Peptides against a protein of PDB entry 3VA4. Designs and how they scored, part 82

Target 1, 107 residues: chain A of PDB entry 3VA4
Amino acid sequence: EPIGQLRLFSGTHGPERDFPLYLGKNVVGRSPDCSVALPFPSISKQHAVIEISAWNKAPILQDCGSLNGTQIVKPPRVLPPGVSHRLRDQELILFADFPCQYHRLDV

## One batch from the design tools (peptide; made by RFdiffusion4, then SolubleMPNN)

Design b2_p19_5_s2 (from b2_p19_5, 15 letters changed)
Fold by OpenDDE base, seed 2:
Structure b2_p19_5_s2 (fold): chain B 107 residues (1-107), chain A 19 residues (1-19)
Amino acid sequence: as target 1 above (107 residues)
Amino acid sequence: SALAEERARKNLEAERERE
């Protein structure tokens, strides 16, 4: 059962997509093997990771040394590779230039 | 929901414009 969700907003790439997030590491990347597969050229094969250690704890987002970066929108901040960022509910994230939103699910 | 997405998207756009 998913305990979180990552939403990719609609855009030129197509319609909105929702990705379930589970306990452990949820890899964000271009590779189809990623938990959050974003099949776009500007996304690194292994772009970032969202790690959820417990249902009652905020997930940790880390950029994995991606080419085009990972950014928090509010307040704006580029995430240095490997630096932990605690995700807040409804946090807005840019993977490269793709806008996403994290949502905590009630479980 | 669709409404929540629209709100979030609008907020995202607003934040981008302020950067």
Scores: peptide ipSAE 0.078, ipTM 0.665, DockQ to the pose 0.033
Fold by OpenDDE base, seed 3:
Structure b2_p19_5_s2 (fold): chain B 107 residues (1-107), chain A 19 residues (1-19)
Amino acid sequence: as target 1 above (107 residues)
Amino acid sequence: SALAEERARKNLEAERERE
């Protein structure tokens, strides 16, 4: 059962998509094997990772040295590769130029 | 929901404009 969700907002790429997040590492990337598969050229094969250690703990987001970066929108910040960022509920994230939102699920 | 997405999108846009 998913304990989190990553929403990819609708855009020129298509409609909104919701990706379930589970305990452990949820890889975000262009590779179809990623938990959050974003099949777009500007997304690195393994772009970032969202690690959830427990349902009652904030997930950790890390950029994996992506080409086009990972950014937090509020407040604006580019995440240095490998640096842990604790995600807040409803936090807005840019993977390259794709706007996403993390949502904690009540389970 | 559509409403939630709209609000989130507007919030995102607002944040971008403030950068």
Scores: peptide ipSAE 0.076, ipTM 0.664, DockQ to the pose 0.034
Fold by OpenDDE base, seed 4:
Structure b2_p19_5_s2 (fold): chain B 107 residues (1-107), chain A 19 residues (1-19)
Amino acid sequence: as target 1 above (107 residues)
Amino acid sequence: SALAEERARKNLEAERERE
């Protein structure tokens, strides 16, 4: 069962989409093979990774050297590639220019 | 929920405006 959720807010690209997050690596990227598939040209094929471990259910977000970057919104911060960022519940994230929100599920 | 999204979006917009 999913233990987290990544919400892509609605925009010019279309309606809101919710992606379940599971234990292990949840790859965010343009490739359809990604757990969080964002089929947009400004998203790298493998853009970022959200990793959730069994012993630490708070996800670790890393940018994978994406072209257009990964940013935390509050406080504003560009994530250097490969640097771990522990996601907080309800944290707002930009993958390129696409606004998303992480939600920790109560399971 | 819709309310949660709205609040999050507003927060996002507010942060962007301050940049």
Scores: peptide ipSAE 0.085, ipTM 0.665, DockQ to the pose 0.034
Fold by OpenDDE base, seed 5:
Structure b2_p19_5_s2 (fold): chain B 107 residues (1-107), chain A 19 residues (1-19)
Amino acid sequence: as target 1 above (107 residues)
Amino acid sequence: SALAEERARKNLEAERERE
């Protein structure tokens, strides 16, 4: 069962979408093989990864050397490739220009 | 960079308010 969620907010690309997150590596990218598949040209085939080691530990977000970057909104910061960022519940994230939010699920 | 981040923040907050 999923222990987290990544929400893609609605925009010019279309309606809101929710992606379940599981234990292990959840790859974010344009490739259809990604756990979080974002089929948009500005998203890299393998853009970023959200790794969840345990249900009671905060996930780790890393940019995978994407073309258009990964950003944290509050406080604003561009994530250097391969640098670990501990996600907080309700954290706001930009993959390229796509606004997303991480949510921890109650399991 | 700071300006770009500010623009991104404002855009994301606007999207969040619409959801």
Scores: peptide ipSAE 0.048, ipTM 0.632, DockQ to the pose 0.039

Design b2_p19_5_s3 (from b2_p19_5, 17 letters changed)
Fold by OpenDDE base, seed 4:
Structure b2_p19_5_s3 (fold): chain B 107 residues (1-107), chain A 19 residues (1-19)
Amino acid sequence: as target 1 above (107 residues)
Amino acid sequence: SARAAARAAENEAAEAAAA
């Protein structure tokens, strides 16, 4: 069962999509085998990773050296590659310029 | 809003193909 959710907001690419997040590594990227597959040219094949552990339900987000970056929205800042960022519930994230939102599930 | 700003930048971002 999913521990969290990553929502991709609707945009020029199409409608809103929700991606379940599970324990372990949830890779965000353009490659179709990614847990969070974002098939857009500005997204790196292996763009970022959201890691969730059983002992700490709060996910850790890391950029994987993506070309167009991973940014936290509030306050705005680009995450340097490999730097851990603990996600807060309802936090807004930009993968390249695609807006997403993390949601912690109560299940 | 953050969403609106990001949406406005989508087209520009798409021009830069990621590695």
Scores: peptide ipSAE 0.136, ipTM 0.733, DockQ to the pose 0.111
Fold by OpenDDE base, seed 1:
Structure b2_p19_5_s3 (fold): chain B 107 residues (1-107), chain A 19 residues (1-19)
Amino acid sequence: as target 1 above (107 residues)
Amino acid sequence: SARAAARAAENEAAEAAAA
């Protein structure tokens, strides 16, 4: 069962997409083999990683040295590569210029 | 619920780390 969800909001790129997140490393990137595949030029092939160690712990987000960066929206924060950020439920994230939202699944 | 309680704890920890 998925532990969380990453929602890519709808935009010029297309409709909203929801990606399930599982225990372990969920790679966000342009490569189609990524757990969260964002096939957009501004997204690095391996852009970031969301690591979930347990169902009862906040996931850890790390930028993987992406070209266009990873940012937290509120409070605003640019994530330096490799620096761990604990994700809050409903947290808004920018991968490059793509707004996403992390959501913990309760079911 | 256990999940709700866990979520609250997670958020508090994350917020503390962000502060």
Scores: peptide ipSAE 0.171, ipTM 0.726, DockQ to the pose 0.020
Fold by OpenDDE base, seed 5:
Structure b2_p19_5_s3 (fold): chain B 107 residues (1-107), chain A 19 residues (1-19)
Amino acid sequence: as target 1 above (107 residues)
Amino acid sequence: SARAAARAAENEAAEAAAA
C-alpha cells in the first residue's frame, strides 16, 4: 500500500502523472525500472531517491549525482548529491526542470 | 563519484541526442 505520492505536474511533456511511493527506496529517474520513471532526456537514469523508512516518518530525498540536479522550490535550494533532505508534506521539487510535488497519503 | 559521473555521462548523451 502506498504511503505517499509524487505528482509530476502537467506541462509541455504531457498531462499530470501521479506516482505511488512505498516503504523503502523509491528511485526517481529516466530508467523505466525506476519507481518514479520520468522518461525525459534531462533526467538521469538514476536521478534521485525518495526513501521512506516508516509510515510515520518524513521521507528523505537525495540527489544521486544527477546531471541536471534536484532542487527544492521553497525555499529555493539545490540539493548537493547524497545529502539528505527531509521532505515536507506538499513539498515542491524540481527534478531537472520538471516540477513535482510530494504529498502524504491518508492510509 | 564514479557512479555519479557515469549517470551524468549517460544523461548528457541523452540530452545531446534530443537537442
Scores: peptide ipSAE 0.273, ipTM 0.812, DockQ to the pose 0.155
Fold by OpenDDE base, seed 3:
Structure b2_p19_5_s3 (fold): chain B 107 residues (1-107), chain A 19 residues (1-19)
Amino acid sequence: as target 1 above (107 residues)
Amino acid sequence: SARAAARAAENEAAEAAAA
């Protein structure tokens, strides 16, 4: 069962989409085989990864050396490639210029 | 649920670390 969710907010690209997150590595990228597939030119094929090691642990977000970067919105922070960022519930993330939100599922 | 409670505790810890 999913233990987290990544929401892509609506925008010029289209409507809002929700992606389930599971234990292990959830790859965010343009490639269609990514767990979180964002089929947009500005997204790298393998852009970032959200790793969930346990149901009771905060996920870890890492940029994978993407071309257009990964940022945390508040407080503002550009994530250097490969550096671990612990995600808080409701955290707002920019993959390139696409705003997303991580949400923990309390099941 | 116990699972939800554990996750809530983890979230508090994460938020405290970010403050």
Scores: peptide ipSAE 0.176, ipTM 0.718, DockQ to the pose 0.019

Design b2_p19_5_s4 (from b2_p19_5, 16 letters changed)
Fold by OpenDDE base, seed 1:
Structure b2_p19_5_s4 (fold): chain B 107 residues (1-107), chain A 19 residues (1-19)
Amino acid sequence: as target 1 above (107 residues)
Amino acid sequence: SAAVAAKAAANLAAEAAAE
């Protein structure tokens, strides 16, 4: 059962997509084996990771040394590789230039 | 809000390019 959701907003790439997030490591990347598979050239094969340790704890986002970076939108912040960022519900994230939003599910 | 994120991305890119 998913504990969270990562929404990729619609854009030139296509329609909106929602990715379930589970306990443990949810890898974001271009590789098809990623939990959040974003098959776009500007996304690194292993771009970032969203780690959820428990249902009642905020997830941790880390950039994995991606080429085009991971950014928090509000307030704007570029995430250095490997630095833990605790996600807030409804937080807006940029993987490269792809806008996404984290949402905590009520389960 | 995709629009907000897109605008923020553009702003960050512009700032980085200017430095």
Scores: peptide ipSAE 0.051, ipTM 0.636, DockQ to the pose 0.059
Fold by OpenDDE base, seed 2:
Structure b2_p19_5_s4 (fold): chain B 107 residues (1-107), chain A 19 residues (1-19)
Amino acid sequence: as target 1 above (107 residues)
Amino acid sequence: SAAVAAKAAANLAAEAAAE
């Protein structure tokens, strides 16, 4: 079962979508094989990764050298490629210009 | 919210443009 969730907010691209996150590496990217598949031109094929090592540990977000970047919304911060960022519950993330939110599931 | 994220993105873009 999933232990986290990444929500893509609704926008001009379409309605809100929720992506389950599992133990291990959850790749965010344009490629259809990604755990979080965002089929948009501004998203890199392999844009970022959310790695969850245990259900009781904060996930690690890393940008994978994406073209249009990965940003934390609050406080605003551009993530340098390959630098580990521990996600907090309810954290807002921008992949390129697509707003998302991480949610820890209570399971 | 999506609105907060959008505003933050705009702010970051503005900062980059000012450099």
Scores: peptide ipSAE 0.048, ipTM 0.629, DockQ to the pose 0.058
Fold by OpenDDE base, seed 4:
Structure b2_p19_5_s4 (fold): chain B 107 residues (1-107), chain A 19 residues (1-19)
Amino acid sequence: as target 1 above (107 residues)
Amino acid sequence: SAAVAAKAAANLAAEAAAE
């Protein structure tokens, strides 16, 4: 049962894609083993992690020391590696130059 | 939106370059 969703907006890479987010660690990265697999050269194999706990349904986003970074859009902020950022519903995120949006599901 | 994110990325790049 997914707790949230990460939407990858459409772009030169192709159409929009939605990724379910579950309790625990949801790894974002180029590796096909990632929960959120973004198979693009500018994405690190393990780029970032979105962790969701049962006690706090607001996910924690951390960059994993990615090459091209993780950024919050509003207000604009570069996430230093390993620093926790609490995601808000509808928050816009950049993994490298790929725009995404977090959506909390009603569960 | 994707457009908003793209603009934000450009702003961040500009800020980083100014530092």
Scores: peptide ipSAE 0.051, ipTM 0.631, DockQ to the pose 0.056
Fold by OpenDDE base, seed 3:
Structure b2_p19_5_s4 (fold): chain B 107 residues (1-107), chain A 19 residues (1-19)
Amino acid sequence: as target 1 above (107 residues)
Amino acid sequence: SAAVAAKAAANLAAEAAAE
C-alpha cells in the first residue's frame, strides 16, 4: 500500500493527478517508467527522487541534476542537485514550473 | 495551492534573472 501521495495540481496540462508513493525510491521524471511520471518536455527524464525509508519518517527529496530545477515554495528555495530535503506534510514543490504537493497518508 | 506555487515560481525566476 502507498505510504504517501504526490499531487500534481491542475493546469494547462490538464486535470489534477495523484501519484502514490511507496517505500524506497520514487523517481519523478518525464520517463514513462518513473514512479511519478510527468510527461512534459520541461521535466527531465529523471528529474528528482523522493525516498521514503519508513512510514513514520519524513521522505527525502533530492533533485537529480534536472535542467529546470526543483524548488520548495515556502520558504522559497531552489534545491541544489543531490542535496537532501526532508519533506513536510502538505509541502508545496515545483518540478520545473509544475506545482505539486506532498501528502503523508494515514497508514 | 497551484496559484501560490505559480507565483513563487515566478518570484524565484525573477531573482535568478537578476543575478
Scores: peptide ipSAE 0.054, ipTM 0.634, DockQ to the pose 0.060

Design b2_p19_6_s1 (from b2_p19_6 with R1M H5T T7S R15L)
Fold by OpenDDE base, seed 5:
Structure b2_p19_6_s1 (fold): chain B 107 residues (1-107), chain A 19 residues (1-19)
Amino acid sequence: as target 1 above (107 residues)
Amino acid sequence: MLPVTLSPEELAAALAREA
């Protein structure tokens, strides 16, 4: 059962996509083996990780030393590699230039 | 609560915050 969801907004790349997030590490990256597979050249093979330790705790987002970075939109912040960022519900995230949104699922 | 749905303009605004 998914604990959260990451939405990739629609854009020139195509329609929106929703990715379920589970307990543990959810890797975001271009590699098809990633939990959140974003098959775009500007996304690193292993770009970032969203770790969910419990259903009642905020997930932790970390950039994995990606080439084009991971940013929080509001307020604007570039995430240094390996630094933990606690995700807020409805948080807007840029993986490279791809806008996404995290939201918590009711479980 | 439901996720925010961004309009094209809001999406552009979000991207404008990119460093």
Scores: peptide ipSAE 0.039, ipTM 0.664, DockQ to the pose 0.032
Fold by OpenDDE base, seed 1:
Structure b2_p19_6_s1 (fold): chain B 107 residues (1-107), chain A 19 residues (1-19)
Amino acid sequence: as target 1 above (107 residues)
Amino acid sequence: MLPVTLSPEELAAALAREA
């Protein structure tokens, strides 16, 4: 059962996609083995990680030293590699140039 | 890190679709 959802907004790359997020580590990256597979050249093979703990309703986002970075949209901020960022519900995230939104699911 | 290539319009569109 998913605990959250990451929405990849539609764009020139293609249609919207929704990715379920589970307890533990949800790796975001270009590699097809990633939980959140974003098969785009500007995305690093292992770009970022969204970790959800059983005791914390808010996921922790970390950039994994990606080439093109991970950013929060509001307020705007580039996430330093390896630094934990506590995601808020409805938070907008840029993985490289790809806008996404985190949604907390009611579970 | 390469510059973000989202145009103001693209970003606005994404924000407008925020749920």
Scores: peptide ipSAE 0.050, ipTM 0.688, DockQ to the pose 0.035; fails the geometry check
Fold by OpenDDE base, seed 2:
Structure b2_p19_6_s1 (fold): chain B 107 residues (1-107), chain A 19 residues (1-19)
Amino acid sequence: as target 1 above (107 residues)
Amino acid sequence: MLPVTLSPEELAAALAREA
């Protein structure tokens, strides 16, 4: 069962999409093999990773050295590659220029 | 790395749709 969810907000690319997040590594990227597959040119094949070690712990987001970056909206922060960022519930994230939101599921 | 610049409208739209 999913422990979290990543929402890709609707935009010029299309409608909103929700991606379930599970224990372990949830890779965000353009590659169709990614747990969170964002099939857009500006997204790196393996762009970032959201790692969830336990249901009661905040997920860790890391940029994987993406071309167009991973950023937190509030407060504004560009994530250096490989640096761990603990995701807060309802965190707003930019993968390249795609707005997303993480939320914790009540399991 | 340079931050991606969102327009005020783009940011506002994202925030407005925030869960």
Scores: peptide ipSAE 0.067, ipTM 0.707, DockQ to the pose 0.146
Fold by OpenDDE base, seed 4:
Structure b2_p19_6_s1 (fold): chain B 107 residues (1-107), chain A 19 residues (1-19)
Amino acid sequence: as target 1 above (107 residues)
Amino acid sequence: MLPVTLSPEELAAALAREA
């Protein structure tokens, strides 16, 4: 069962998409093998990772050295590669220029 | 390379769609 959700907002790329997030590592990237597959040229093959542990359901987001970066929207923050950021419920994230939102599921 | 940024308008639109 998914513990969280990552929503990719609608845009010129297409409609809104919701990606389930599970315990462990949820890789965000252009590669189709990623848990959160964002098949867009500006997204790195392995762009970022959202890790959720059993003891702490709050996800940890890390940029994986992506070309176009990972940013938190409010307050604005560019995530340095490999530096952990604890995601808050409803947090807004930019993977490159793609706005997303993390949602904690009630499970 | 520096991260891609959204324009103020694009960012505002994203924020307006916040769930």
Scores: peptide ipSAE 0.064, ipTM 0.709, DockQ to the pose 0.081

Design b2_p19_6_s2 (from b2_p19_6, 5 letters changed)
Fold by OpenDDE base, seed 4:
Structure b2_p19_6_s2 (fold): chain B 107 residues (1-107), chain A 19 residues (1-19)
Amino acid sequence: as target 1 above (107 residues)
Amino acid sequence: MLPVELSEEELAAALAREA
């Protein structure tokens, strides 16, 4: 049962994709074994992590020292590696140059 | 790492297609 969703918006790479987010660590990266697999060369093998706890459904996003970075769109902010960012519902995120949106599911 | 800059149009488009 997913409690969150990460939407990768459509672009030159293809159509949009929705990735379910679960309790625990949801790794975002190019590696196929990532829970949020973004198979694009500009994405690091292990790019970032979205961690969701049972006692607090709001996710914590951390960049894992990615080459091309992780950024919040509003307000603009580049996330330093390992620094926690509390995601808000509907927050817009850039993994490298790929725009995504976090959505909290009503569960 | 360099920040990715979004144009006003790109930002508007992203906001417009929000879930």
Scores: peptide ipSAE 0.055, ipTM 0.712, DockQ to the pose 0.122
Fold by OpenDDE base, seed 2:
Formats: structure tokens, C-alpha cells, sequence
Structure b2_p19_6_s2 (fold): chain B 107 residues (1-107), chain A 19 residues (1-19)
């Protein structure tokens, strides 16, 4: 069962989507085989990765050298490629210009 | 790369859409 969730907020691209996150590496990207598949041209084929090492540890977000970047919204922070960012519950993230939110699930 | 910042209003709107 999923340990977390990544929500893509609704926008001009379409309705809201919720993606389950599991132990291990959850790749965010345009490629359809990504765990979090965001089929938009501004998203890199492999854009970022959310790694969850344990249910009781904060996930780690890393940008994979994406073209249009990965950012934390509050407070604003551009993530340098390959630098680990520990996600907080309810954290708001921009993949390119797509707003998303990480949510920790009760397991 | 330039940071993309949501306005307080945009952030509030996004949060209001949470289920």
C-alpha cells in the first residue's frame, strides 16, 4: 500500500490527479513509465525523484537535472540538481510550473 | 533559472481545492 501521495492540482492542463508513493524511488517525469507520470511537454522525461526509505522517515526529493526545474513553494526555494530536500507533510512543490502537494498517508 | 513564485492568492486558491 502507498505510504504517501503526490497531488497534482487542477489547472489549464486538466483536473486534479493523485499519485500514490511507495517505498523506494518514485520517479516524477513525462515518460509514461514514471511512478508519477506528468505527460506535459515542460516536464522532463525523468524530472525528479521522491525517495522514501521508511514509513517513519521524511521522503527525499531530488531534481534530476530537469530543464524547467523543481521548486519548493513555501518558503520559495529552487532545488539544485541532485541536492536532497527532505519533504515536509503537506509541502507544496512546483515541477516546472505545475503545482503539486505531498501528503503523508497514515499507515 | 528563475524561481516561479505563487502569489498568496494563488496559493490560497490551490489550498482551497484540497479534498
Amino acid sequence: as target 1 above (107 residues)
Amino acid sequence: MLPVELSEEELAAALAREA
Scores: peptide ipSAE 0.047, ipTM 0.703, DockQ to the pose 0.144
Fold by OpenDDE base, seed 5:
Structure b2_p19_6_s2 (fold): chain B 107 residues (1-107), chain A 19 residues (1-19)
Amino acid sequence: as target 1 above (107 residues)
Amino acid sequence: MLPVELSEEELAAALAREA
């Protein structure tokens, strides 16, 4: 019963990948132990976290002090480490230089 | 770090691939 989805768009790294997001903390990072594992050198082992407290509440995205940063695409915004960003449905996110999109799922 | 922006092409492609 995923509450959301994070889509990694296709690119030079390979095809598109969709990651389910659940209640609680969904860690984004290069480590294979992460909920959203992005096994790329420019991604920090623990890069960011998407925390979902309830199905009817907007998730919170925080950068975890990553090397190459976390950014919102539209409108452009670099996320300072540890500062909460409330995700909008369909929001486009850059983890380092990898474009992703958050989708809220109907549950 | 410096802000990373998608190229116009990359952004257009990403938007076109939205569900």
Scores: peptide ipSAE 0.054, ipTM 0.704, DockQ to the pose 0.122
Fold by OpenDDE base, seed 3:
Structure b2_p19_6_s2 (fold): chain B 107 residues (1-107), chain A 19 residues (1-19)
Amino acid sequence: as target 1 above (107 residues)
Amino acid sequence: MLPVELSEEELAAALAREA
């Protein structure tokens, strides 16, 4: 069962999409075998990773040296590659120019 | 890598859509 969810907001690309997040590493990227597959040219093949170590812990987000970056929206900041960011529930994230939101699921 | 900026309107729209 999923422990979290990453929502890709609706936009010019299409409707909202919700991606389940599981224990371990959830790779965000353009590659179709990513846990969170974002098949858009501005997304790196392996763009970022959301690692969840336990159901009762906040996930860690890391950019994987993506070309177009990973950013936190509020407050705004670019995540340096490989630097761990602890995700807050309801965190708003930009992968390149795609706005997303993380939220914890009740398990 | 260059920062990508959302317009105030785009951000407001995204925030309005959050559950």
Scores: peptide ipSAE 0.050, ipTM 0.703, DockQ to the pose 0.123

Design b2_p19_6_s3 (from b2_p19_6 with R1M H5E T7S R15L)
Fold by OpenDDE base, seed 2:
Structure b2_p19_6_s3 (fold): chain B 107 residues (1-107), chain A 19 residues (1-19)
Amino acid sequence: as target 1 above (107 residues)
Amino acid sequence: MLPVELSPEELAAALAREA
């Protein structure tokens, strides 16, 4: 079962979507092969990765050298490519200009 | 890389919808 969730908030692109996150690497990107597939032109084919090493450890978010970037909302921070960011529960993330939220599931 | 900034309304909306 999933141990985390990434919510894509509703917007002009469409309704809210929830993506399950599992142990290991969860790739965020436009490619349909991505764990978190965001089929939008402004999202890179492989945009970012959320790596979860254990259920009791904070996931690590890394931008994969995306064209339009990955950012943390609070406090505002642009993630340089390859730099690890430890996700907090309920963290608000921008992939390009798409607002998302990470949620740790109670498993 | 330049930050993509949400408008105040967009940010407020996102925060309001925050789980």
Scores: peptide ipSAE 0.064, ipTM 0.717, DockQ to the pose 0.146
Fold by OpenDDE base, seed 5:
Structure b2_p19_6_s3 (fold): chain B 107 residues (1-107), chain A 19 residues (1-19)
Amino acid sequence: as target 1 above (107 residues)
Amino acid sequence: MLPVELSPEELAAALAREA
């Protein structure tokens, strides 16, 4: 069962999409093999990773050295590659210029 | 690496739709 969800907000790219997040590593990237596949040219093939170690523990987000970066919206923060960021529930994230939101599921 | 940033309008729109 999914432990969290990543929502890609609707935009010029298309409609909203929801991606389930599971225990372990959830790779965000342009590659269709990614758990969170964002098939957009500004997204790196392997852009970032959301790692969830336990259902009751905040996930860790890391940028994977993406071309166009990963940012937290509030408060604003550019994530240096490979540096762990503890995700808060309802965290707003920019993968390149694509706004997303993480939220924890009740499990 | 130069992160791509949303325009003020795009950011405002995203924030307005925050769940």
Scores: peptide ipSAE 0.070, ipTM 0.722, DockQ to the pose 0.081
Fold by OpenDDE base, seed 3:
Structure b2_p19_6_s3 (fold): chain B 107 residues (1-107), chain A 19 residues (1-19)
Amino acid sequence: as target 1 above (107 residues)
Amino acid sequence: MLPVELSPEELAAALAREA
């Protein structure tokens, strides 16, 4: 089973989508090979990475030097490239201007 | 580079849809 989930909220791009997250590196990006494939022009091919080391540890989010950035919503801040951010359950994230939410799955 | 940001209304809407 997946360890976590990243929800892309509905918007002008279309309906809500839920992406499973697994142990290891879950790449967020425009490339179709990404674990979290966001096929939108404003998303970098390799935009960010969510690394999950264990089911009982908070994932780490890093921006990969994306053009349009990765942001945390509350409190608001832009993530500098390569800087680790430990995700809280229910964390709200912007990849470029696409709002997402991380959920821990307790299976 | 500087990221694209949501408008206050867009952000409010996203927060309202928070699961």
Scores: peptide ipSAE 0.070, ipTM 0.720, DockQ to the pose 0.080
Fold by OpenDDE base, seed 1:
Structure b2_p19_6_s3 (fold): chain B 107 residues (1-107), chain A 19 residues (1-19)
Amino acid sequence: as target 1 above (107 residues)
Amino acid sequence: MLPVELSPEELAAALAREA
């Protein structure tokens, strides 16, 4: 069962989509086999990773050296590649220019 | 390369829809 969720907000690309997040690595990217598959040209094939550990279930977000970057919205921050960022519940994330929101699930 | 930024309108819309 998922212990987190990543919501891709609706936009010109299409409707809102919710992606379940599980323990371990949840890869965000354009490749169709990614856990969070964002099939958009501005998203790198392997763009970022959201890793959730068993002991605290708090996600760690890392950009994987994406072309168009990963950033946190509030407070604004561009994530350097490979640098760990602990996600807070309800955190807003931009993968390239695609706004997403992380939600912690009560599990 | 820096990320492509949302327009003020796009960002406002996304923020307004946050859960």
Scores: peptide ipSAE 0.079, ipTM 0.729, DockQ to the pose 0.058

